# Peptides against a protein of PDB entry 7QUU, part 27

Target 1, 43 residues: chain A of PDB entry 7QUU
Amino acid sequence: DAVEPSVEKEYKKIISFRDTVFEGKHQQFLVPNNVRLKFLRDR

## One batch from the design tools (peptide; made by RFdiffusion4, then SolubleMPNN)

Design b2_p16_8_s1 (from b2_p16_8, 10 letters changed)
Fold by OpenDDE base, seed 1:
Structure b2_p16_8_s1 (fold): chain B 43 residues (1-43), chain A 16 residues (1-16)
Amino acid sequence: as target 1 above (43 residues)
Amino acid sequence: LRKKFEEELLYLEKVK
């Protein structure tokens, strides 16, 4: 199934957000652990 | 919403 190029761009943003917030791979933003947990709780 | 988001994140890990 060819994923629409628009949907693929949104998935890439969600993945990049995950890598930043959960894995902390982007050390450029000190997201405090309490803010990470709050974001998951509010959804 | 959290469970659906966790399921979506696990799906996106398998498609990478």
Scores: peptide ipSAE 0.028, ipTM 0.483, DockQ to the pose 0.084
Fold by OpenDDE base, seed 3:
Structure b2_p16_8_s1 (fold): chain B 43 residues (1-43), chain A 16 residues (1-16)
Amino acid sequence: as target 1 above (43 residues)
Amino acid sequence: LRKKFEEELLYLEKVK
């Protein structure tokens, strides 16, 4: 299954978001709280 | 990639 390059970028952002918020990798990405809520709404 | 993303979303829901 070829994942569209746009969708692949979104998946990578959510994986990096988890790492940043839950694994203490806080220095790599400033993830705004509104971005968290958006990914959770679009499901 | 999609399976990893679905697992990540399921984890994010459990931590709400």
Scores: peptide ipSAE 0.043, ipTM 0.523, DockQ to the pose 0.060
Fold by OpenDDE base, seed 2:
Structure b2_p16_8_s1 (fold): chain B 43 residues (1-43), chain A 16 residues (1-16)
Amino acid sequence: as target 1 above (43 residues)
Amino acid sequence: LRKKFEEELLYLEKVK
């Protein structure tokens, strides 16, 4: 089952956000400051 | 990938 490329991109953003906020892993996934995780707003 | 994402969401929900 291939995950759609759009959904895969969102999963990578949330994983990167967690690593940046909680682990201090400044892995520069350049989540552009404009990638509001819409997903965190609808709950 | 999906499993890792679901694990990460569950962690984020516990830290809120």
Scores: peptide ipSAE 0.041, ipTM 0.524, DockQ to the pose 0.049
Fold by OpenDDE base, seed 5:
Structure b2_p16_8_s1 (fold): chain B 43 residues (1-43), chain A 16 residues (1-16)
Amino acid sequence: as target 1 above (43 residues)
Amino acid sequence: LRKKFEEELLYLEKVK
């Protein structure tokens, strides 16, 4: 099944969020805890 | 992509 480009964009954001916050790959951006809670609710 | 996203959500929930 082809994933819609809009849904693919949101999946890439959440994967990138993990890489930024937990793997430290993008330490230049402290993602606020309220943004974390939004990504976990926008399922 | 979807499978990787589902694995990442499960990780984010465990570290919450």
Scores: peptide ipSAE 0.043, ipTM 0.531, DockQ to the pose 0.061

Design b2_p16_8_s2 (from b2_p16_8, 9 letters changed)
Fold by OpenDDE base, seed 3:
Structure b2_p16_8_s2 (fold): chain B 43 residues (1-43), chain A 16 residues (1-16)
Amino acid sequence: as target 1 above (43 residues)
Amino acid sequence: LRKKFEEELLYLKKVK
């Protein structure tokens, strides 16, 4: 199953966000500070 | 990649 490049980019942002915010891991991907993951607010 | 993302979402739901 080929994941669309746009969907892959969003998955990488979410993984990097978790690592940075909850585990104190080094940010692996540039998540822009203004990219509030809206889908994390609506759940 | 999708499985890792689903695991990450499950973790984020437990921390909220």
Scores: peptide ipSAE 0.045, ipTM 0.513, DockQ to the pose 0.051
Fold by OpenDDE base, seed 1:
Structure b2_p16_8_s2 (fold): chain B 43 residues (1-43), chain A 16 residues (1-16)
Amino acid sequence: as target 1 above (43 residues)
Amino acid sequence: LRKKFEEELLYLKKVK
């Protein structure tokens, strides 16, 4: 099953967001608080 | 990729 390129892009953003939040690495993407909560609500 | 993402979500749920 090929993961849709849109879904793959979203998974990469969430993995990068975890590394940013937990490693204290200031990766320069302001993930809006609304995007953080939307992915946790849809599953 | 999907499996890594599901493991990541499970970790985020344990830390909250």
Scores: peptide ipSAE 0.044, ipTM 0.516, DockQ to the pose 0.055
Fold by OpenDDE base, seed 4:
Structure b2_p16_8_s2 (fold): chain B 43 residues (1-43), chain A 16 residues (1-16)
Amino acid sequence: as target 1 above (43 residues)
Amino acid sequence: LRKKFEEELLYLKKVK
């Protein structure tokens, strides 16, 4: 099943958020306020 | 892509 472009965009944000949080354990990076992970409630 | 996201959510749950 092809992942919808909207869902793909949200998955890429969450993957990027870990990299930022993992890097942010080594550098005090404020999580950008734009990375409000809306938990995709199952759809 | 979904599998990488699920693995990622599991990691984020362990880091809290």
Scores: peptide ipSAE 0.053, ipTM 0.561, DockQ to the pose 0.058
Fold by OpenDDE base, seed 5:
Structure b2_p16_8_s2 (fold): chain B 43 residues (1-43), chain A 16 residues (1-16)
Amino acid sequence: as target 1 above (43 residues)
Amino acid sequence: LRKKFEEELLYLKKVK
């Protein structure tokens, strides 16, 4: 099943959020602060 | 990608 490009972008943001916040990994694609705040609120 | 995302969501739920 092909994942829609929009859904793929959201999955990559959440993976990048974990790597940046919990593992301290430098991601080439920084999660925008508004998206980070959404992930913190949606938990 | 989806499996990695599901594993990530599970991790993020355990750390809270």
Scores: peptide ipSAE 0.046, ipTM 0.513, DockQ to the pose 0.051

Design b2_p16_8_s3 (from b2_p16_8, 7 letters changed)
Fold by OpenDDE base, seed 1:
Structure b2_p16_8_s3 (fold): chain B 43 residues (1-43), chain A 16 residues (1-16)
Amino acid sequence: as target 1 above (43 residues)
Amino acid sequence: LREKFEEELEYLKKVK
């Protein structure tokens, strides 16, 4: 399945966010508990 | 891929 370029772009942002949170560089990013990533809704 | 990612996000919500 070709991942749509929009979904791949969202996935890269999430990996970058994960890595940034786990690296401790952004313990201060209040990810709102309600930010359902849009690509997780449509599949 | 989605399921593993939902599990990782749920883990992140429990650890924070």
Scores: peptide ipSAE 0.024, ipTM 0.423, DockQ to the pose 0.068; fails the geometry check
Fold by OpenDDE base, seed 5:
Structure b2_p16_8_s3 (fold): chain B 43 residues (1-43), chain A 16 residues (1-16)
Amino acid sequence: as target 1 above (43 residues)
Amino acid sequence: LREKFEEELEYLKKVK
């Protein structure tokens, strides 16, 4: 199933955030308060 | 799901 390019971009941000949080890598993933993950609205 | 995820993200930001 071809994941839409929009959904893939949001998924990559979630994974990068997860890996940054769990690996203790203190990169502030500044999710701007305005980045509403649209992928979490459709399920 | 969204509210729990936003709450978990906020918690994870406070524990760093």
Scores: peptide ipSAE 0.023, ipTM 0.404, DockQ to the pose 0.065
Fold by OpenDDE base, seed 3:
Structure b2_p16_8_s3 (fold): chain B 43 residues (1-43), chain A 16 residues (1-16)
Amino acid sequence: as target 1 above (43 residues)
Amino acid sequence: LREKFEEELEYLKKVK
């Protein structure tokens, strides 16, 4: 199944965010209140 | 998926 390029771009942001969390490099993620991952909105 | 991701993020904040 070809993943829509918009969904792939959001997935890459989620993975980069996860990896940054897992690396422990940021004790506080300022998740901007405006960064609603659209991919996570419905699941 | 969001709830599982938020739970995983909260777990990670407690373990590190």
Scores: peptide ipSAE 0.022, ipTM 0.400, DockQ to the pose 0.090; fails the geometry check
Fold by OpenDDE base, seed 4:
Structure b2_p16_8_s3 (fold): chain B 43 residues (1-43), chain A 16 residues (1-16)
Amino acid sequence: as target 1 above (43 residues)
Amino acid sequence: LREKFEEELEYLKKVK
């Protein structure tokens, strides 16, 4: 199944955020409380 | 995949 390009783009942002948090790089991405990943809402 | 990702996000919320 071809992952929609919008979905893949959101997933890449999440992995990048995870890797940044685990690397201890204190880029406080204030994930706005409203960035409920749209990806988790529609499937 | 979704459950593992939700668990990892919940863990990240507890460590902050």
Scores: peptide ipSAE 0.024, ipTM 0.417, DockQ to the pose 0.062

Design b2_p16_8_s4 (from b2_p16_8, 9 letters changed)
Fold by OpenDDE base, seed 1:
Structure b2_p16_8_s4 (fold): chain B 43 residues (1-43), chain A 16 residues (1-16)
Amino acid sequence: as target 1 above (43 residues)
Amino acid sequence: LRKKFEEELEYLEKVK
């Protein structure tokens, strides 16, 4: 799948954000649910 | 890559 390099960079950021926030592999930062949703909406 | 991203969005919508 030829994904544009800009779009690929954004997908990697969103996947990394999920792993950080939900998998608890790095400290469960108490990220409010509204901040999680804003990150996905503004892109 | 796109499929993994779509699966992650679906998970985030279910946990909301």
Scores: peptide ipSAE 0.036, ipTM 0.497, DockQ to the pose 0.062
Fold by OpenDDE base, seed 2:
Structure b2_p16_8_s4 (fold): chain B 43 residues (1-43), chain A 16 residues (1-16)
Amino acid sequence: as target 1 above (43 residues)
Amino acid sequence: LRKKFEEELEYLEKVK
């Protein structure tokens, strides 16, 4: 079953954000919890 | 794609 292009775009946003959060834990800039929570609320 | 998204949501909920 082909995932609708709209839903695929949302899945890619969550994956890219998690990767940024994960990378940010290994970088000099920790992604603040408020930014994580904002992204999860703006769904 | 969906399975990866579900795994990533579970990770984000654990990190909240």
Scores: peptide ipSAE 0.036, ipTM 0.507, DockQ to the pose 0.063
Fold by OpenDDE base, seed 3:
Structure b2_p16_8_s4 (fold): chain B 43 residues (1-43), chain A 16 residues (1-16)
Amino acid sequence: as target 1 above (43 residues)
Amino acid sequence: LRKKFEEELEYLEKVK
């Protein structure tokens, strides 16, 4: 099943966002709440 | 890709 290039780009953004949140829980990096809210609005 | 994305969404819902 060929995933459309637009949908593949959105999936990659969500995967990268979880990795950033996960890294922010295991590393002393505060993931800013504004980055989370921006990602949910650009969906 | 879709299965990984669904697993990622389920995680994001638990972190809300």
Scores: peptide ipSAE 0.037, ipTM 0.517, DockQ to the pose 0.057
Fold by OpenDDE base, seed 4:
Structure b2_p16_8_s4 (fold): chain B 43 residues (1-43), chain A 16 residues (1-16)
Amino acid sequence: as target 1 above (43 residues)
Amino acid sequence: LRKKFEEELEYLEKVK
């Protein structure tokens, strides 16, 4: 199943967020409050 | 892509 372009963009943001947190870079990735991480697990 | 994202979420849940 092709991942919707919107969902792909959100996956890339969360992957980049972990890499940034792990590198100790204080880039505030604004995870939109509407991206319940649970919703992305069920799709 | 999905598998990498699930692995990332599992890590973020362990660090909280």
Scores: peptide ipSAE 0.035, ipTM 0.506, DockQ to the pose 0.064

## One batch from the design tools (peptide; made by RFdiffusion4, then SolubleMPNN)

Design b2_p17_1_s1 (from b2_p17_1, 10 letters changed)
Fold by OpenDDE base, seed 5:
Structure b2_p17_1_s1 (fold): chain B 43 residues (1-43), chain A 17 residues (1-17)
Amino acid sequence: as target 1 above (43 residues)
Amino acid sequence: DEVLEKFEKEVLEWLKE
């Protein structure tokens, strides 16, 4: 199934946040409440 | 990726609050 471009963008923000945390930094990310986070659970 | 899985879980918990 093709992931919607909106979901891909929010996924990239979450990964960027993770990578920042692993660098010993903290960055905020925003995920809209209407975004289906199924892509995080289906891994 | 076990580290990613743990992070994804924490993010999903944070988004429920």
Scores: peptide ipSAE 0.053, ipTM 0.483, DockQ to the pose 0.068
Fold by OpenDDE base, seed 3:
Structure b2_p17_1_s1 (fold): chain B 43 residues (1-43), chain A 17 residues (1-17)
Amino acid sequence: as target 1 above (43 residues)
Amino acid sequence: DEVLEKFEKEVLEWLKE
């Protein structure tokens, strides 16, 4: 089953976010706007 | 999109400390 292109795009952002958080080692990290999930911005 | 809604829910559970 082909994953919807919208879901695949958001998945890639989540992985990038996770990796940024992990690399940040509990420092206040600035998550780049391109890595932020759309649904997290709408909250 | 019901698939996206389910995915967003699973992601929120995964991001929950």
Scores: peptide ipSAE 0.052, ipTM 0.532, DockQ to the pose 0.046
Fold by OpenDDE base, seed 2:
Structure b2_p17_1_s1 (fold): chain B 43 residues (1-43), chain A 17 residues (1-17)
Amino acid sequence: as target 1 above (43 residues)
Amino acid sequence: DEVLEKFEKEVLEWLKE
């Protein structure tokens, strides 16, 4: 079954964020603006 | 989407202080 394009986009952002954090470029709480998820904006 | 919601919840737990 094809994943909805909206869901796939949010997964790609989470993976990009994770990889950026694990590379030591960002702190665990510093979400890059280009990779920022919608659900993290309301916090 | 329940799959996205579960994944968002796991990510939020990982980002929890």
Scores: peptide ipSAE 0.059, ipTM 0.518, DockQ to the pose 0.052
Fold by OpenDDE base, seed 4:
Structure b2_p17_1_s1 (fold): chain B 43 residues (1-43), chain A 17 residues (1-17)
Amino acid sequence: as target 1 above (43 residues)
Amino acid sequence: DEVLEKFEKEVLEWLKE
């Protein structure tokens, strides 16, 4: 099944976020804006 | 987008663990 481009884009950000947090480079709340998920932004 | 909404919900649950 082809993943929708919007879902794939957010998935790649989640993996990047996870890896950044697990590497200890950033705290969960101090993630750079380029790695932040759209749904974690103020709506 | 219902697929994206379900995915966002599942990821928010995963991020709380």
Scores: peptide ipSAE 0.059, ipTM 0.536, DockQ to the pose 0.085

Design b2_p17_1_s2 (from b2_p17_1, 12 letters changed)
Fold by OpenDDE base, seed 1:
Structure b2_p17_1_s2 (fold): chain B 43 residues (1-43), chain A 17 residues (1-17)
Amino acid sequence: as target 1 above (43 residues)
Amino acid sequence: DEVLKKFEEELLKWLKE
């Protein structure tokens, strides 16, 4: 199995989060753990 | 709130790059 680079995994989470926001499913106080971006928190 | 706000801010920053 080609281990997807960590950056690509985080990119997929960004897209999932974006789509969730545009679908109106984003809750202002609740970000699901699967869409949390580690590299954005560490910057 | 503040952690989520910072997360959204950094996300929007990354999406603009």
Scores: peptide ipSAE 0.062, ipTM 0.526, DockQ to the pose 0.045
Fold by OpenDDE base, seed 4:
Structure b2_p17_1_s2 (fold): chain B 43 residues (1-43), chain A 17 residues (1-17)
Amino acid sequence: as target 1 above (43 residues)
Amino acid sequence: DEVLKKFEEELLKWLKE
């Protein structure tokens, strides 16, 4: 299924944040207030 | 930052599922 470019961009940001959390560097990551965590559960 | 904290909490819940 073709993921909309907007949804793919949000997903990539969430994955980048996840990976930053695992690295213990998540305090340096700026998360937009409109990022939708549900896209991780739908995959 | 309350937004970052809420996002972290929800992400950590998902990582435990």
Scores: peptide ipSAE 0.052, ipTM 0.491, DockQ to the pose 0.140
Fold by OpenDDE base, seed 2:
Structure b2_p17_1_s2 (fold): chain B 43 residues (1-43), chain A 17 residues (1-17)
Amino acid sequence: as target 1 above (43 residues)
Amino acid sequence: DEVLKKFEEELLKWLKE
């Protein structure tokens, strides 16, 4: 199943933010107001 | 930002799983 390109873009932003948090570089990540974190809960 | 805080909280939950 091809992950919709919108969901893939959101996932990449989440991974980038995660990696930033792990590096201890808590940069204020501009989370788009429309990021639906529902897909993180369904796993 | 409340949206950012919720996002961070959900990420931290996912990192603990």
Scores: peptide ipSAE 0.055, ipTM 0.494, DockQ to the pose 0.096
Fold by OpenDDE base, seed 3:
Structure b2_p17_1_s2 (fold): chain B 43 residues (1-43), chain A 17 residues (1-17)
Amino acid sequence: as target 1 above (43 residues)
Amino acid sequence: DEVLKKFEEELLKWLKE
């Protein structure tokens, strides 16, 4: 099944966020808004 | 630190699904 382009875009953001935060490059509060996931705003 | 670890665990679960 082809992953919907919207889902693929969110997946790429999750990977980018993981790499940015957990590689020690940024603290959670220093994460740029463009890397923040939509589902984190709904919680 | 603990909040980031919990967040990592939840992200890793989501990526595995």
Scores: peptide ipSAE 0.049, ipTM 0.513, DockQ to the pose 0.038

Design b2_p17_1_s3 (from b2_p17_1, 10 letters changed)
Fold by OpenDDE base, seed 1:
Structure b2_p17_1_s3 (fold): chain B 43 residues (1-43), chain A 17 residues (1-17)
Amino acid sequence: as target 1 above (43 residues)
Amino acid sequence: DEVLKKEEERLLEWLKE
């Protein structure tokens, strides 16, 4: 499935957030809550 | 902080699947 460029950009931000969390940097504000909630709904 | 922590945990769960 061709992922829309907007969704791919949001996904890359979520991955960056994940990596930040796993590294223990806890940059919780790196990804806006609306973007996080979008991925959690689209699961 | 607690709300953000729950969102973080749920996001990490989604990213593990």
Scores: peptide ipSAE 0.034, ipTM 0.442, DockQ to the pose 0.088
Fold by OpenDDE base, seed 4:
Structure b2_p17_1_s3 (fold): chain B 43 residues (1-43), chain A 17 residues (1-17)
Amino acid sequence: as target 1 above (43 residues)
Amino acid sequence: DEVLKKEEERLLEWLKE
């Protein structure tokens, strides 16, 4: 299934955020709160 | 914000699977 390019771009940002958090470098600016909350509602 | 904190914890759990 072809994931829409917009959704794939948001997912890649969330993965980058995860990796930053797991490295102990938690930076909330990598993924805006509204994008994170939208992703969690749309899954 | 308690809602943001809870959703962030849920995001981190989902991303570990």
Scores: peptide ipSAE 0.034, ipTM 0.425, DockQ to the pose 0.047
Fold by OpenDDE base, seed 3:
Structure b2_p17_1_s3 (fold): chain B 43 residues (1-43), chain A 17 residues (1-17)
Amino acid sequence: as target 1 above (43 residues)
Amino acid sequence: DEVLKKEEERLLEWLKE
């Protein structure tokens, strides 16, 4: 079954959030809460 | 931030499905 393009796009955004903002290149305390919340809303 | 914590928990649940 081909994954719908909408679901694949949402998955890629979630993985990008994890790798950059949640676990990733910056410690959590260095990323402003408003930036994290904006990313989660714009997914 | 309680709102951020809830959204982070929701994200981790979605990654387990």
Scores: peptide ipSAE 0.034, ipTM 0.452, DockQ to the pose 0.040
Fold by OpenDDE base, seed 2:
Structure b2_p17_1_s3 (fold): chain B 43 residues (1-43), chain A 17 residues (1-17)
Amino acid sequence: as target 1 above (43 residues)
Amino acid sequence: DEVLKKEEERLLEWLKE
């Protein structure tokens, strides 16, 4: 199943948020809370 | 929101793997 373009876009934001947090750069890429929660529940 | 913080911590831990 092709990942919906919307889900891929939100995943890329989460990865960008991670990289920024781990680099100690507090660029809060604003991933919406509902997208974060959906991503965590799908695991 | 404590629930949201725990979920964010879990997200960050998984992204470290």
Scores: peptide ipSAE 0.032, ipTM 0.421, DockQ to the pose 0.049; fails the geometry check

Design b2_p17_1_s4 (from b2_p17_1, 9 letters changed)
Fold by OpenDDE base, seed 5:
Structure b2_p17_1_s4 (fold): chain B 43 residues (1-43), chain A 17 residues (1-17)
Amino acid sequence: as target 1 above (43 residues)
Amino acid sequence: DEVLKKEEEEVKKWLEE
């Protein structure tokens, strides 16, 4: 299924946040806690 | 780093659950 542009934008924020956290940059991101990578994999 | 550990646990929840 085509992923809605809003959901794809939120997915990109989650990935960017993960990478920043794992690099120890402690950068704050506004990531919606209801967005999950599995929800995008199932579409 | 206790802050890094908490942030890592929250990110894992978004990716795996």
Scores: peptide ipSAE 0.030, ipTM 0.462, DockQ to the pose 0.134
Fold by OpenDDE base, seed 3:
Structure b2_p17_1_s4 (fold): chain B 43 residues (1-43), chain A 17 residues (1-17)
Amino acid sequence: as target 1 above (43 residues)
Amino acid sequence: DEVLKKEEEEVKKWLEE
């Protein structure tokens, strides 16, 4: 099944968030608190 | 800070399912 290009973009954002916040790469430079809060509220 | 930590733990659980 071809994943819709919208769903693939959202999935890539979720992975990038996981890697930066939870995989020990936590840098405020990569994920500013305002962007992080926006992601958590848009879920 | 404490609210953000709880939301992070919830997101972490959802990403581990």
Scores: peptide ipSAE 0.025, ipTM 0.434, DockQ to the pose 0.038
Fold by OpenDDE base, seed 1:
Structure b2_p17_1_s4 (fold): chain B 43 residues (1-43), chain A 17 residues (1-17)
Amino acid sequence: as target 1 above (43 residues)
Amino acid sequence: DEVLKKEEEEVKKWLEE
């Protein structure tokens, strides 16, 4: 089954967000770590 | 927070599968 191009685009955004957050490139005062983890698990 | 660091490593693994 071909993954719908919308789902593939959303997955790529989640991976890019992960790398930015977990490499410490994302500022902790803008988004608390518990909210970041919830956002990654709920997608 | 050591609990939060463990959750971060579990979420990393789930996104690598």
Scores: peptide ipSAE 0.027, ipTM 0.442, DockQ to the pose 0.040
Fold by OpenDDE base, seed 4:
Structure b2_p17_1_s4 (fold): chain B 43 residues (1-43), chain A 17 residues (1-17)
Amino acid sequence: as target 1 above (43 residues)
Amino acid sequence: DEVLKKEEEEVKKWLEE
């Protein structure tokens, strides 16, 4: 399944955000609660 | 990519909590 390069860039941002949150680096990336993962539920 | 798919599932779990 060829993931579009746009979607791979969004995944890399989410993984980097997860890593930053789990590392306890409190850079409050305010991911707005409304940007909650509609794109991961529509696949 | 199996790595990306596993990380997607874990991120999905964390964002559903």
Scores: peptide ipSAE 0.030, ipTM 0.458, DockQ to the pose 0.062

Design b2_p17_2_s1 (from b2_p17_2, 8 letters changed)
Fold by OpenDDE base, seed 1:
Structure b2_p17_2_s1 (fold): chain B 43 residues (1-43), chain A 17 residues (1-17)
Amino acid sequence: as target 1 above (43 residues)
Amino acid sequence: SLREKFEEELLYLEKVK
């Protein structure tokens, strides 16, 4: 299905968040694996 | 789990990015 431009913008934000919090990779800083969101892992 | 549902969504979002 075609994604509306407004929804696509929010998806890009979620993907950026994923890269930071789940993969520990971002253009500005690296997040250690132990700092990843425990909230999501434990549920 | 909530994690599995979230990871599935993130994989979907990556495909439509």
Scores: peptide ipSAE 0.034, ipTM 0.501, DockQ to the pose 0.050
Fold by OpenDDE base, seed 4:
Structure b2_p17_2_s1 (fold): chain B 43 residues (1-43), chain A 17 residues (1-17)
Amino acid sequence: as target 1 above (43 residues)
Amino acid sequence: SLREKFEEELLYLEKVK
């Protein structure tokens, strides 16, 4: 199943975000409160 | 796959929330 390149980019961002959060590297990703991950809405 | 890894991550984040 070929994942669309746009969806793959979103997955990589979230994996990177998780790794950053769990590694305690507080890069404050200002995720705007309204940026609910588009892929959670399209399920 | 990258998708499977991502789905596992989402399930983990949903449990920790």
Scores: peptide ipSAE 0.045, ipTM 0.545, DockQ to the pose 0.055
Fold by OpenDDE base, seed 2:
Structure b2_p17_2_s1 (fold): chain B 43 residues (1-43), chain A 17 residues (1-17)
Amino acid sequence: as target 1 above (43 residues)
Amino acid sequence: SLREKFEEELLYLEKVK
């Protein structure tokens, strides 16, 4: 099945965030407990 | 936590880059 456009958009944000974090340009990311990310659905 | 799962995913995505 093709990746849903909404999931692809989320992955692009995650990749951008990853690059920023691994470049040392971002502090610790805080995910609010009341928000579930779509990419974590099956993990 | 959801945060820990997110951080694990970021590390996974780095390995497959």
Scores: peptide ipSAE 0.030, ipTM 0.497, DockQ to the pose 0.090
Fold by OpenDDE base, seed 5:
Structure b2_p17_2_s1 (fold): chain B 43 residues (1-43), chain A 17 residues (1-17)
Amino acid sequence: as target 1 above (43 residues)
Amino acid sequence: SLREKFEEELLYLEKVK
């Protein structure tokens, strides 16, 4: 099943978030306040 | 898959919280 490009972008952001928080790789990924993880709400 | 990697990451984040 092809993951929709929008969902793929959200997954990549969360993986990047983990890497930032836990590996000390402080790349400021701007999670836009409006990018509420829509896929977490649909579960 | 990218989804499986993401789900593994969420499970890790929940354990470390």
Scores: peptide ipSAE 0.054, ipTM 0.565, DockQ to the pose 0.051

